# Ledger of designs, part 37: peptides against a protein of PDB entry 4AID

Target 1, 242 residues: chain A of PDB entry 4AID
Amino acid sequence: FDIKRKTIEWGGKTLVLETGRIARQADGAVLATMGETVVLATAVFAKSQKPGQDFFPLTVNYQEKTFAAGKIPGGFFKREGRPSEKETLVSRLIDRPIRPLFVKGFKNEVQVVVTVLQHDLENDPDILGMVAASAALCLSGAPFMGPIGAARVGWVDGAYVLNPTLDEMKESKMDLVVAGTADAVMMVESEIQELSEEIVLGGVNFAHQQMQAVIDAIIDLAEHAAKEPFAFEPEDTDAIKA

## One batch from the design tools (peptide; made by RFdiffusion4, then SolubleMPNN)

Design b1_p11_6_s3 (from b1_p11_6, 8 letters changed)
Fold by OpenDDE base, seed 3:
Structure b1_p11_6_s3 (fold): chain B 242 residues (1-242), chain A 11 residues (1-11)
Amino acid sequence: as target 1 above (242 residues)
Amino acid sequence: AENLLLKLPSA
């Protein structure tokens, strides 16, 4: 088994990114762990465009599967067919920052699937899922201009907290999710209780700074484990307008 | 803005 692993300390927790153990049939696959929360991200892309494809067909599916229900709060037997509201929201949180980073003109089908395998009731699998999806895409050979990092920022006792626990979040005046590249913030989602714009902007900057270690960890993993880049040359659509 | 295509080092 050619297993590659990167381990970092991140916000006082151990983040582990692993590839090569499971889901080897995917173009990219990453098992990500933080605390006892575990997610599997897989990336699969078509090697050709469908005839008449006019848009980029990216699908992102975040799933809290029934087999993990004994390890997921409120994991009653969800009927296998319809995503929950949470699964739909988290799928969008993952989709939003990654969609713009695909090479312009790439219209092959891309499927990202994030599966929660374990939940520790402290570390939310959404942030971990964003990180794992980014890593899986970077390993896949797809024309993806990542990695992205992600972070949640809380405001507890007058300070920023990186990836607050579910219990710390009950005391937080801010739920700020940020995703970005090394150079840019790509997505912000925030729920804020009576905080100044200065504190919120400071939270975005704090998140972007703290996610650099995750970005670097994904790069290091990719240097050792990524597949050869898919040979994609965008058709010069400017040549048809002459 | 160098699009960091992760230039995979040639194994």
Scores: peptide ipSAE 0.006, ipTM 0.464, DockQ to the pose 0.427
Fold by OpenDDE base, seed 5:
Structure b1_p11_6_s3 (fold): chain B 242 residues (1-242), chain A 11 residues (1-11)
Amino acid sequence: as target 1 above (242 residues)
Amino acid sequence: AENLLLKLPSA
């Protein structure tokens, strides 16, 4: 197996991005680990457009499957069934920042699947899932103008906290999820308790700054492991310059 | 903002 791995320290935790060991049948596949939380992201794209396809058919599916629950002390048997509210939300959190980064006119089917394989009960797999999905897309050869980074920001004891633990989040006055490129914030989702707009805006800037290390890690991984770019000519040549 | 296109193959 040609295994490529990037490891960084991020927010006082080890982030590992790995490819080439599992899901090799996907266009891109990344095993991402932060603490003892582990996710698998896969990206698959069609090599042709369906006749009459009028919209970009991106699907994102985040899943916290039952297999992770077997490693969770007191783990609930998640029934195979409807996505949980969390799974639906996180699927949207991944979709929103990546959707606008596909080359204009690309209408081939794209499927991103993020599967939680392990949960440490400290590190939420959502941020890790966003990072892994970005990395998987960058490795896939799809005409994706990524990477995106992602970060959660808390406000604990009058300070910003990068990717707070689930326990730290109980004390946090902010749950701020940010995703962006090197140059731009693409998505913000926030739940805020009694904080000024200044603190929130500072949190967005903090998140964007802190995610650069992740963006750089994805780029480094892609330089060593990306597939050849899919030959796609965009309908709008000006979209290549953005 | 030049989104870092992962290397489009140089034409």
Scores: peptide ipSAE 0.008, ipTM 0.447, DockQ to the pose 0.271; fails the geometry check
Fold by OpenDDE base, seed 4:
Order: structure tokens, then sequence, then C-alpha cells
Structure b1_p11_6_s3 (fold): chain B 242 residues (1-242), chain A 11 residues (1-11)
């Protein structure tokens, strides 16, 4: 077992990114922990394109497993069939910022699976899942122009709060999820109650600043544990439409 | 954005 681990302090919590212990059959696999919330992200990509593939076939699946259900709010009967509303939403939150970061013309099938293994009822696994998915892609060798970071920003007692707990979120006037690269914001999703646009924009900037430590942590992990980059040259035909 | 994977040395 060549286990690589990166640990950082992030928003007053310890974030741990680990690879090499589990899911070794994936192209990339990251076990991410914040508090007692634990997620496994796996990235798998096809080594060839399907004949006649016209679009980039990225699939992102966020899932909360039944073995974690005793610690997941509402987790009693997650039937293995349809994703919950939360699972569907979080799958989209992960998909949105990563999809544009694949090399243009790459049309090999990519599957990202984020599995919640444990929930502490304080740290939401969605942000952790976004971070873990980013890290897993960076380790995979897929032609991914990441990493992305992600952050949730709350507005509690007239201040920005990085990754508020589920209890702090009840008092928050903002649920702002931001994902981005080192250089750019890629995605914003926001639910806001009676806040100015200035506060919201400030929240986006705050999130983007705070996610840099996560981006740096993913880079450091990838330097020590990434697979060889998949040799991909885009066909000239897709380059002409730039 | 530069492809960070292209910059990562093969370990």
Amino acid sequence: as target 1 above (242 residues)
Amino acid sequence: AENLLLKLPSA
C-alpha cells in the first residue's frame, strides 16, 4: 500500500485527502475526510472513444450509501433505485464546474462516483464530495484541466462563514456554493434571503479565496500520487471550431 | 488554465 495523504486546516476544520488505500481499480480514487464526514470519490475513464461519439460522455453520480444511512438525515430507506433530490442536486453541483475543464475534443467516457461513507451531521458531504471528485480526477491521468476547489459560504451574524455546519446553516441568510480553479470561478449556486448583491459577490470572492488552500492541497497530492497523464491529442477537426 | 496534469512529472 502506497498511501499518500494531504492534511490541511480549512475553515477551522481538518481536511484530509487520502489515496492508495481503497478503490485502486479506479483511475483515480480519493478518500476525503472533514470532521467525521467521509466521502470516497472515484474517477474512471475509457481509454478509447466510442465510434460516432458526438458529445463528451461525462457521468457524475453522488450517492449516500445505506451503511451511512444511520448517520444521514432521512437515510432510513434509500432504495438503491432512484437518486434522492439531494443526490441529484449534488451530482449536478459536481458536474457543472468539472465538465468545462476537460480538454476540448476528449469524448472518452468519464465516470465520477462520489460515495458518502460517513456523515457527522455537521459537515455536509456535498462540498467534500466536490473536493474529492476534483482530487480523484487530478490523480486519474484523465485530460482534466483541474483541480477545482469548492466552498460553501454562509452569512451568519453579519459575517461570511466558510463551510458552515448544518446547525449554523439554520441561522445563515445565505447558502452560497462556489466552485472554481485557481484562476476562475466556474460555478455559483446560491440561495439567499434578503441580502444585497454586494454581499453575495463578496461571498463569491471569499469562497474563491478560501478554496485556494484546497486547490494547493490537491496539487500537492497529485504531485506525489497522480498516474501518468493519458496521452490524448485532439483531432484537428475539433480545433478548427475554436 | 494550464493542464496541471501535463506539468506533473511522471512519478
Scores: peptide ipSAE 0.006, ipTM 0.409, DockQ to the pose 0.727
Fold by OpenDDE base, seed 2:
Structure b1_p11_6_s3 (fold): chain B 242 residues (1-242), chain A 11 residues (1-11)
Amino acid sequence: as target 1 above (242 residues)
Amino acid sequence: AENLLLKLPSA
């Protein structure tokens, strides 16, 4: 097994990105760990476009499986077959920043699946899932102009907190999730309690700054483990409008 | 504009 691993300290926690152990049948697969929270991201893409495909068919599926439910808050009663509200939300949080980073004209089916394997009750798997999905796409060879980083920012005792624990979040006046590239913020999702716009904007900037280490870690992993880029030539759709 | 490091195959 050719296992590649990147480890960084991030917000006072160890982030591990690993590939080559599991899900090797995927185009990209990353096992990501932060604390004792563990997620598996897989990226698979079709090697051809379906006839008559008019839109980019990206599907993102975040799932917290029942085997992890013993450590997942609220996981006790997942009815088989329908995503929870959380799973739906996190799937969208992953989708939103990655979707615009695919090469224009690429309309091959892409499926990203993020599976929570373990939860430590401190580190939310959503941020880790975003990071893992980004890394899996970067490894896949898909025409994805990533990586993205992601961060959650809290506001506790008058300070920004990177990736607050579930307990710290109870005291936080901000739940700010940011995703971006090295150069740009791609997505912001926020729940704010009586904070100034200045503090919120500062939180976005803080998140974007703090995610650079994650972006760099994904790049380093990709340099050692990425597949060759898929040979994609966008059809010159401008030539058919003549 | 230098696109980020994932080397798209140079056309």
Scores: peptide ipSAE 0.006, ipTM 0.439, DockQ to the pose 0.193

Design b1_p11_6_s4 (from b1_p11_6, 8 letters changed)
Fold by OpenDDE base, seed 4:
Structure b1_p11_6_s4 (fold): chain B 242 residues (1-242), chain A 11 residues (1-11)
Amino acid sequence: as target 1 above (242 residues)
Amino acid sequence: SELLLKKLPSR
């Protein structure tokens, strides 16, 4: 196997991004690990547009598989078939920041699948899934103007906490999920308890700053492992409206 | 703000 790996320290935890071992049939595939939480992201895109395709057909599926369910909080034996509420929410968290980063006019089918393989009960696989999905897209050769970084920010004891554990989140006055590029915030999702706008804005800035190391790690991985870019002529506007 | 995102190979 031609395995490429990037490892960084991120929020006091080791983040590992690996490609080349699993899901080689995908256009991009990344195994991401933080603590003992492990996700597999795969990106697949069609090499042609369907006749009459009027919209960009991006599908994002976050899945907590039954083999990981013994370690997933609230992971009762999900009867095969319907996404849980969490799976639906996280799929949207991944979709929201990546969707606008595809080159305008690209209407080939894109499927991103994030599968939770292991959960440590400390590190939520959602942020890891966002990072892995971004990395998988960057490796795929799809006309994706990533990478996206992501971070969760808590507010604990009057300080920002990067990617708080599930236990630290119980004491947090903020659940702030941010995703962005090197240059821009693309998505904010927040649950806030009695915090000033200044603290929340500071949390967004903190998240955006802290995700740069992840963005750089994805870039470094992609430089060594990305497929050749898919030959797609963008419409002349490489401009993402922020 | 208009963000000019470069494709990965151009960074």
Scores: peptide ipSAE 0.007, ipTM 0.505, DockQ to the pose 0.176
Fold by OpenDDE base, seed 2:
Structure b1_p11_6_s4 (fold): chain B 242 residues (1-242), chain A 11 residues (1-11)
Amino acid sequence: as target 1 above (242 residues)
Amino acid sequence: SELLLKKLPSR
C-alpha cells in the first residue's frame, strides 16, 4: 500500500492526516486523527456532468457510525435512519466553507462523506471532519481550490484556547468554529456568552492564524499523494478568476 | 472580493 502520512503538533495535540490505506476506490480519502478521535473523509466526484444539470450538486454527509457509538457522547444505538441534529449541523459546517471553493461552472456531482470511526470524548470530530474533508478533496483531483483549515476557539480563563476539549468547552464562554483558506475566512459559526465583539473578532483571527499549520499540512500531503487534477475546462473562461 | 484561491501546486 502506498501510504502517505503527515503529522503535526497542533494546539498541543497530534494531528495525523493519512491517505492510501482505506477507501482507495474514492477519488480522495483521508484518515484523520487528533488525540484518539478518528475520522475518515472520502471525496468522490462524477467525471461528467448530468444532462440538464443547472446547479452544483455537492453533497456533504457527516456520519457518526454505530460502531463508534460506544465512545460518542449520547451514543444510543442510532438505527440507520435520518441524520441526527448534530450530523446535520456538522454536514453543514463542512459544506459551507468548501462549496464556494469549487471552480465556477463545475456541475459534476461531488459527494463528501465524513465518518467518525472513533471518538476519544475529548476531541470533537467536527473540526477533524472539516480538516479531513478538505484534505480528501485536495487529494481527489476535483477542481477544488482548497485547502481549507478549520479551528474551534474557546475562551477560558481570559484566554483563547485552540480546539478546547469537551470538558474545557464547559468552562468556555465561546464556542467559535472558523474555517478558511490561507488567505480568507470562509465560515464562522459561534455561540458566545457575554463577550465583547473585540474578543470574538480576536478569536476569529486566532483561529485563522492557528489553522495555517493545518492548511500547510494538507498541502504537503497533497504534494505527495494528490491525484492528477481532473481535466475540467469551464465553458466560461471568466470563471477561473478566483 | 475575488477570493484569490491558491490552487494546490499542479505537478
Scores: peptide ipSAE 0.007, ipTM 0.517, DockQ to the pose 0.190
Fold by OpenDDE base, seed 5:
Structure b1_p11_6_s4 (fold): chain B 242 residues (1-242), chain A 11 residues (1-11)
Amino acid sequence: as target 1 above (242 residues)
Amino acid sequence: SELLLKKLPSR
């Protein structure tokens, strides 16, 4: 197995991005680990557009499988059924920042699947899932203008905290999720308890700064492990306006 | 192998 791994220290935790061991049938596949939380992201894209496809058919599916919940106190059998509220939310959190980064005019089907394999009850799989999905897309050869990074920012004891633990989040006055590229913030989602706009904006900037190490880690992994870029030339849509 | 991490053209 040609296993490639990138390891960084990130917010006082070890982030590991691994490819080549599992899900090799996907266009891109990344096993991401932070603490004892483990996610698998897979990216698959169609090599042709469906006839009559008028929109970009991106599907993002985040899943917290019941076997990962074996460490989660009170993790009753999530029946094989409707996504939980969390799974739906996190699927959207991953979708929102990545969707705009596909090459305009690319209408091949893209499927991103993020599966929580293990949960340590400290590190939330959502941020890790966003990072893993970004990495999997960068490895896939899809016309994705990533990577994105992602970060959660808390506000605990009058300071920003990068990727607070689930216990630290109980004391946090902010749950701020940010995703972005090296150059831009692409998505912000926030739950805030009586904080100034200045603190929130500072949190966005803090998140964007802190995610650069993740972006760089994805780039380094992709330099070693990415598939050849899929040959896609967007139709010159400017020629139709003449 | 140009890793076509095409940097989004800097506006």
Scores: peptide ipSAE 0.007, ipTM 0.524, DockQ to the pose 0.085
Fold by OpenDDE base, seed 3:
Structure b1_p11_6_s4 (fold): chain B 242 residues (1-242), chain A 11 residues (1-11)
Amino acid sequence: as target 1 above (242 residues)
Amino acid sequence: SELLLKKLPSR
C-alpha cells in the first residue's frame, strides 16, 4: 500500500492527513486525525455529465456513525436514515466553501462523504471534517480549485483560541468557524456573545492566518498523492456571444 | 484557466 502522510502541529495539537490505506475505490480519500478525533473523507465524481444536467450536482454528507457513539456524549440511538441537526449543519459548513471552487461549467456528479470514526471528546470533528473533505477533493483529480483550510476561533479570557476544546468552548464568548483558500476567506459562520465587530474581524483574520499551515499541508499531501487531473475543458460560453 | 494543481510548482 502506498500510504502518504502529512503531520503538522496545529494550535498545540497534532493534525495528521493520511491517504492510501482505506477507501481506495474513491477518487480521493483522506483519513484525518486531530488529537484522538478521527474522520474519513471520501470524494467521488462522475466521469461524465448526465444528459440534461443543468446545475452542478454536489452532495456533501457528514455522518457521525454509531461506531464512534461509544465515546460520543449524548449518543442517542440515531435512527438509521435521517441526518441529525448537527450532521445537516456540518454538511452545509463543508459544502459552502467548496462549492464555489469547482471549475465553472463542471456538472458531473460529485459526492463528498465525511464519516466520524472516533471522537476524543475534546476536538470537534466538524473542523477536521472540513479539512479532510478539502484534502480528499485535492487528491481526487476533480476540477476543484482548492484547497480550503478551516479553523474554529474562540474568545477565552480576552484572547483568540485556535480550535478550542469542547470544554474551552463552554467558556468562549465566540464560536467562529472560518473557511478559506490561501488568498481568500470563503465562509464565515459565527455565534457571538456581546463582542465588538473589531474582535470578530480580528478573529476572522486570525483564523485565516492559522489555516495557512493546513492549506500547505494539504498541498504537500496532494503533490505526493493526487491523481492525475480529470480532463475537463469548460465549454467556452464566450464564443456563443460573438 | 490553469488548475491550481497544475500551478503547484514542481519541486
Scores: peptide ipSAE 0.007, ipTM 0.541, DockQ to the pose 0.302

Design b1_p11_7_s1 (from b1_p11_7, 8 letters changed)
Fold by OpenDDE base, seed 3:
Structure b1_p11_7_s1 (fold): chain B 242 residues (1-242), chain A 11 residues (1-11)
Amino acid sequence: as target 1 above (242 residues)
Amino acid sequence: MKKKLPEIWLP
């Protein structure tokens, strides 16, 4: 087993990105840990386009398994079936920033699956799931122009807090989720209580600065563990020059 | 700076 691991300190917590131990049948697979919260991200892509495929067939599925549900606030024993509201929302949070980063003209089926394996009741799996999905795509060889980083920003006692705990979030006047590349913000989602636009914009900038360490950690993991880039010839050459 | 695609992703 060629196990490769990157470890960084991030917001006063240890972030671990690991590949090569599990899900080796995927194109990319990353086990990500922050505190005692653990997620598995897998990326799989088709090696050919379906005849008559007119759109990019990206599917993102975030899922919290029943064995983790005993450690998830408000987690009822999930019956196998439709995604919960949380799973639907987090799947969209992962989809939104990654979708525009695929090479134009790439219409091979892509499936990203994020599975929560453990929850510590402090670190929300959503941010960790975004980071793990980004890392799994960068390892896969798919024509993905990542990585993305992600961060949650709180506003507690008149200061920004990176990835506040579930308990710190009870005192936070802001729930700001940001995702981006090294160069650009790709997605913002925010719930704000009586804060100025200046504080919110400052929170977006703070998130984008703090996610650089995660982007660098994904790049370092990919330099050691990425598959060779998939040979892809898009039918439209004009879409590549933009 | 737009990252140039790797040549393997170019026709």
Scores: peptide ipSAE 0.025, ipTM 0.493, DockQ to the pose 0.087; fails the geometry check
Fold by OpenDDE base, seed 2:
Structure b1_p11_7_s1 (fold): chain B 242 residues (1-242), chain A 11 residues (1-11)
Amino acid sequence: as target 1 above (242 residues)
Amino acid sequence: MKKKLPEIWLP
């Protein structure tokens, strides 16, 4: 097996991005680890557009597997095939920043699946899932203009905290999830308690700065392990508005 | 002991 791995220190934790060991049937597959939280992201895309496809058919599915459920807060043995509220929300958090980064006019089916394999009760799989999905897309050869990074920012004792633990989050006056490219913030989701706009904006900037190390780690992994780019030229649809 | 991933994820 040709296993490629990138390891960085990120917010005082080891982030590991690995490809080539598992899920080889996907176009891109990344095993991401932070602490003892482990996610598998897979990206699969169709090599042709379906006849009559009029919208971009991106599906993002974040899922917590039943074998991990004994380690996931609030994880009951899911006997029913419907996403939980958490799985639905996290699927949207992953979808929101990646959807705009696909090449305009690409209408081939894309499926991103993020599976929580292990939870450590400290590191939330959502941020790790966003990072893993970004990496899996960058490895896939899909016309995705990523990577994205992601970060959670807390505000604890008058300071920003990168990717606070679930326990640190109980003391945090901010739950700020940011996703972006190297150059731009693509998504902000925030819950705040009695904080100034200056502190919140500073949190967005802090998140965007701190995610650069993750973006660089995904790029380095992709340089060593990405598939050949899928030959996709968008039809120049700007020529039809004259 | 390296916890092996479930066999379903192994190639």
Scores: peptide ipSAE 0.007, ipTM 0.423, DockQ to the pose 0.026
Fold by OpenDDE base, seed 5:
Structure b1_p11_7_s1 (fold): chain B 242 residues (1-242), chain A 11 residues (1-11)
Amino acid sequence: as target 1 above (242 residues)
Amino acid sequence: MKKKLPEIWLP
């Protein structure tokens, strides 16, 4: 079993990115761990475009499975049913930064699935899910111009906190989620309690700086474990306007 | 300096 693992210290926690143990049938699959929170991200893409496909068919699905519900607060047995509000929001948080990074003209179906396998009650699976989805896409061979990193930033006791625990977040005046590439911020989502714009902008910059270690960890994992790049030639869209 | 845990590449 060719198991490849990258381990970094990130925000005072151990982040582990692992591939080759689980979901080998996917184009990319990453088991990501932070503390005792564990997510599985899978990326699958079609090797051809559907006839008449006019838009990029990206689907992102974040799921908190009931097997983790023995540790998740408020873990009612989620009957097979409609995504929770959290699952819907986190699916969008993952979608937003990755969607623009696909090669223009790529219209093959792409499915990203993030499954929470374990929750430690300290580390929120959303940031870990964003990181894992990025890593799974980079391993897949899909024409994805990632990786993205992601970070949550809190403001606790007059300081920025990288990926605050769920308990630290109760005292935080900021819930700032940032995703980006090495070079650019791609997405910001923020809930702010009476903070200056300067503190918020400083939080975005802090997040972007702190996510570089995750980007580098995904690159290093991909150098060892990525599939061969899918041979995609974008149709010259200038030839259809003549 | 927190020690980087060694990267483990298992065949």
Scores: peptide ipSAE 0.000, ipTM 0.359, DockQ to the pose 0.036
Fold by OpenDDE base, seed 4:
Structure b1_p11_7_s1 (fold): chain B 242 residues (1-242), chain A 11 residues (1-11)
Amino acid sequence: as target 1 above (242 residues)
Amino acid sequence: MKKKLPEIWLP
């Protein structure tokens, strides 16, 4: 198998991004690992626009499979067929930062699927899923102006913590999820316990700085394993403002 | 001679 693997140290944990082993039928596919948490992201895009398509048809589906449910908190009662509240939320967390990064005028159907394969009970698969989805899109050849990075920031003992464990999060006064490009913050989602705006803004900046290593890792993976870019010319919509 | 960093690509 032509397996490409990028490994980095990230927040004192090993992040592994792998492609070429699984889901070869997808346009992009990335197996991402942090600790013993494992996710598979797949990106698939249509090679043509549907007639009369007026909006960008992006679908993001984050799912925690029943075979992983024995290791996932609350997974023991997952009935097949309805997304959990978490799966719905994380699907939106992935969607929000990636949606604006598709080339303007691209209206081909895009499907991103993130599947949790394993959970270690320490590393939340949501951040890993965001990173894996970004990587899968960058490998796919879709007209995606990524990568995005993502990070969770906690506030524990008066300090920022990158990607706190589920146990450290019980002591955290902040659950701050940030996603962005190398140059810009694209999404912030935050649950805050009585912290100053200064601490929260500092957390966003900390997240954006810490995700650069992930962005660089996705770029390096894409340089070695990306498909040829899909031939898409954006309609020159700037010619209608005269 | 720029030393190429070893590509940590596992085969």
Scores: peptide ipSAE 0.000, ipTM 0.391, DockQ to the pose 0.047

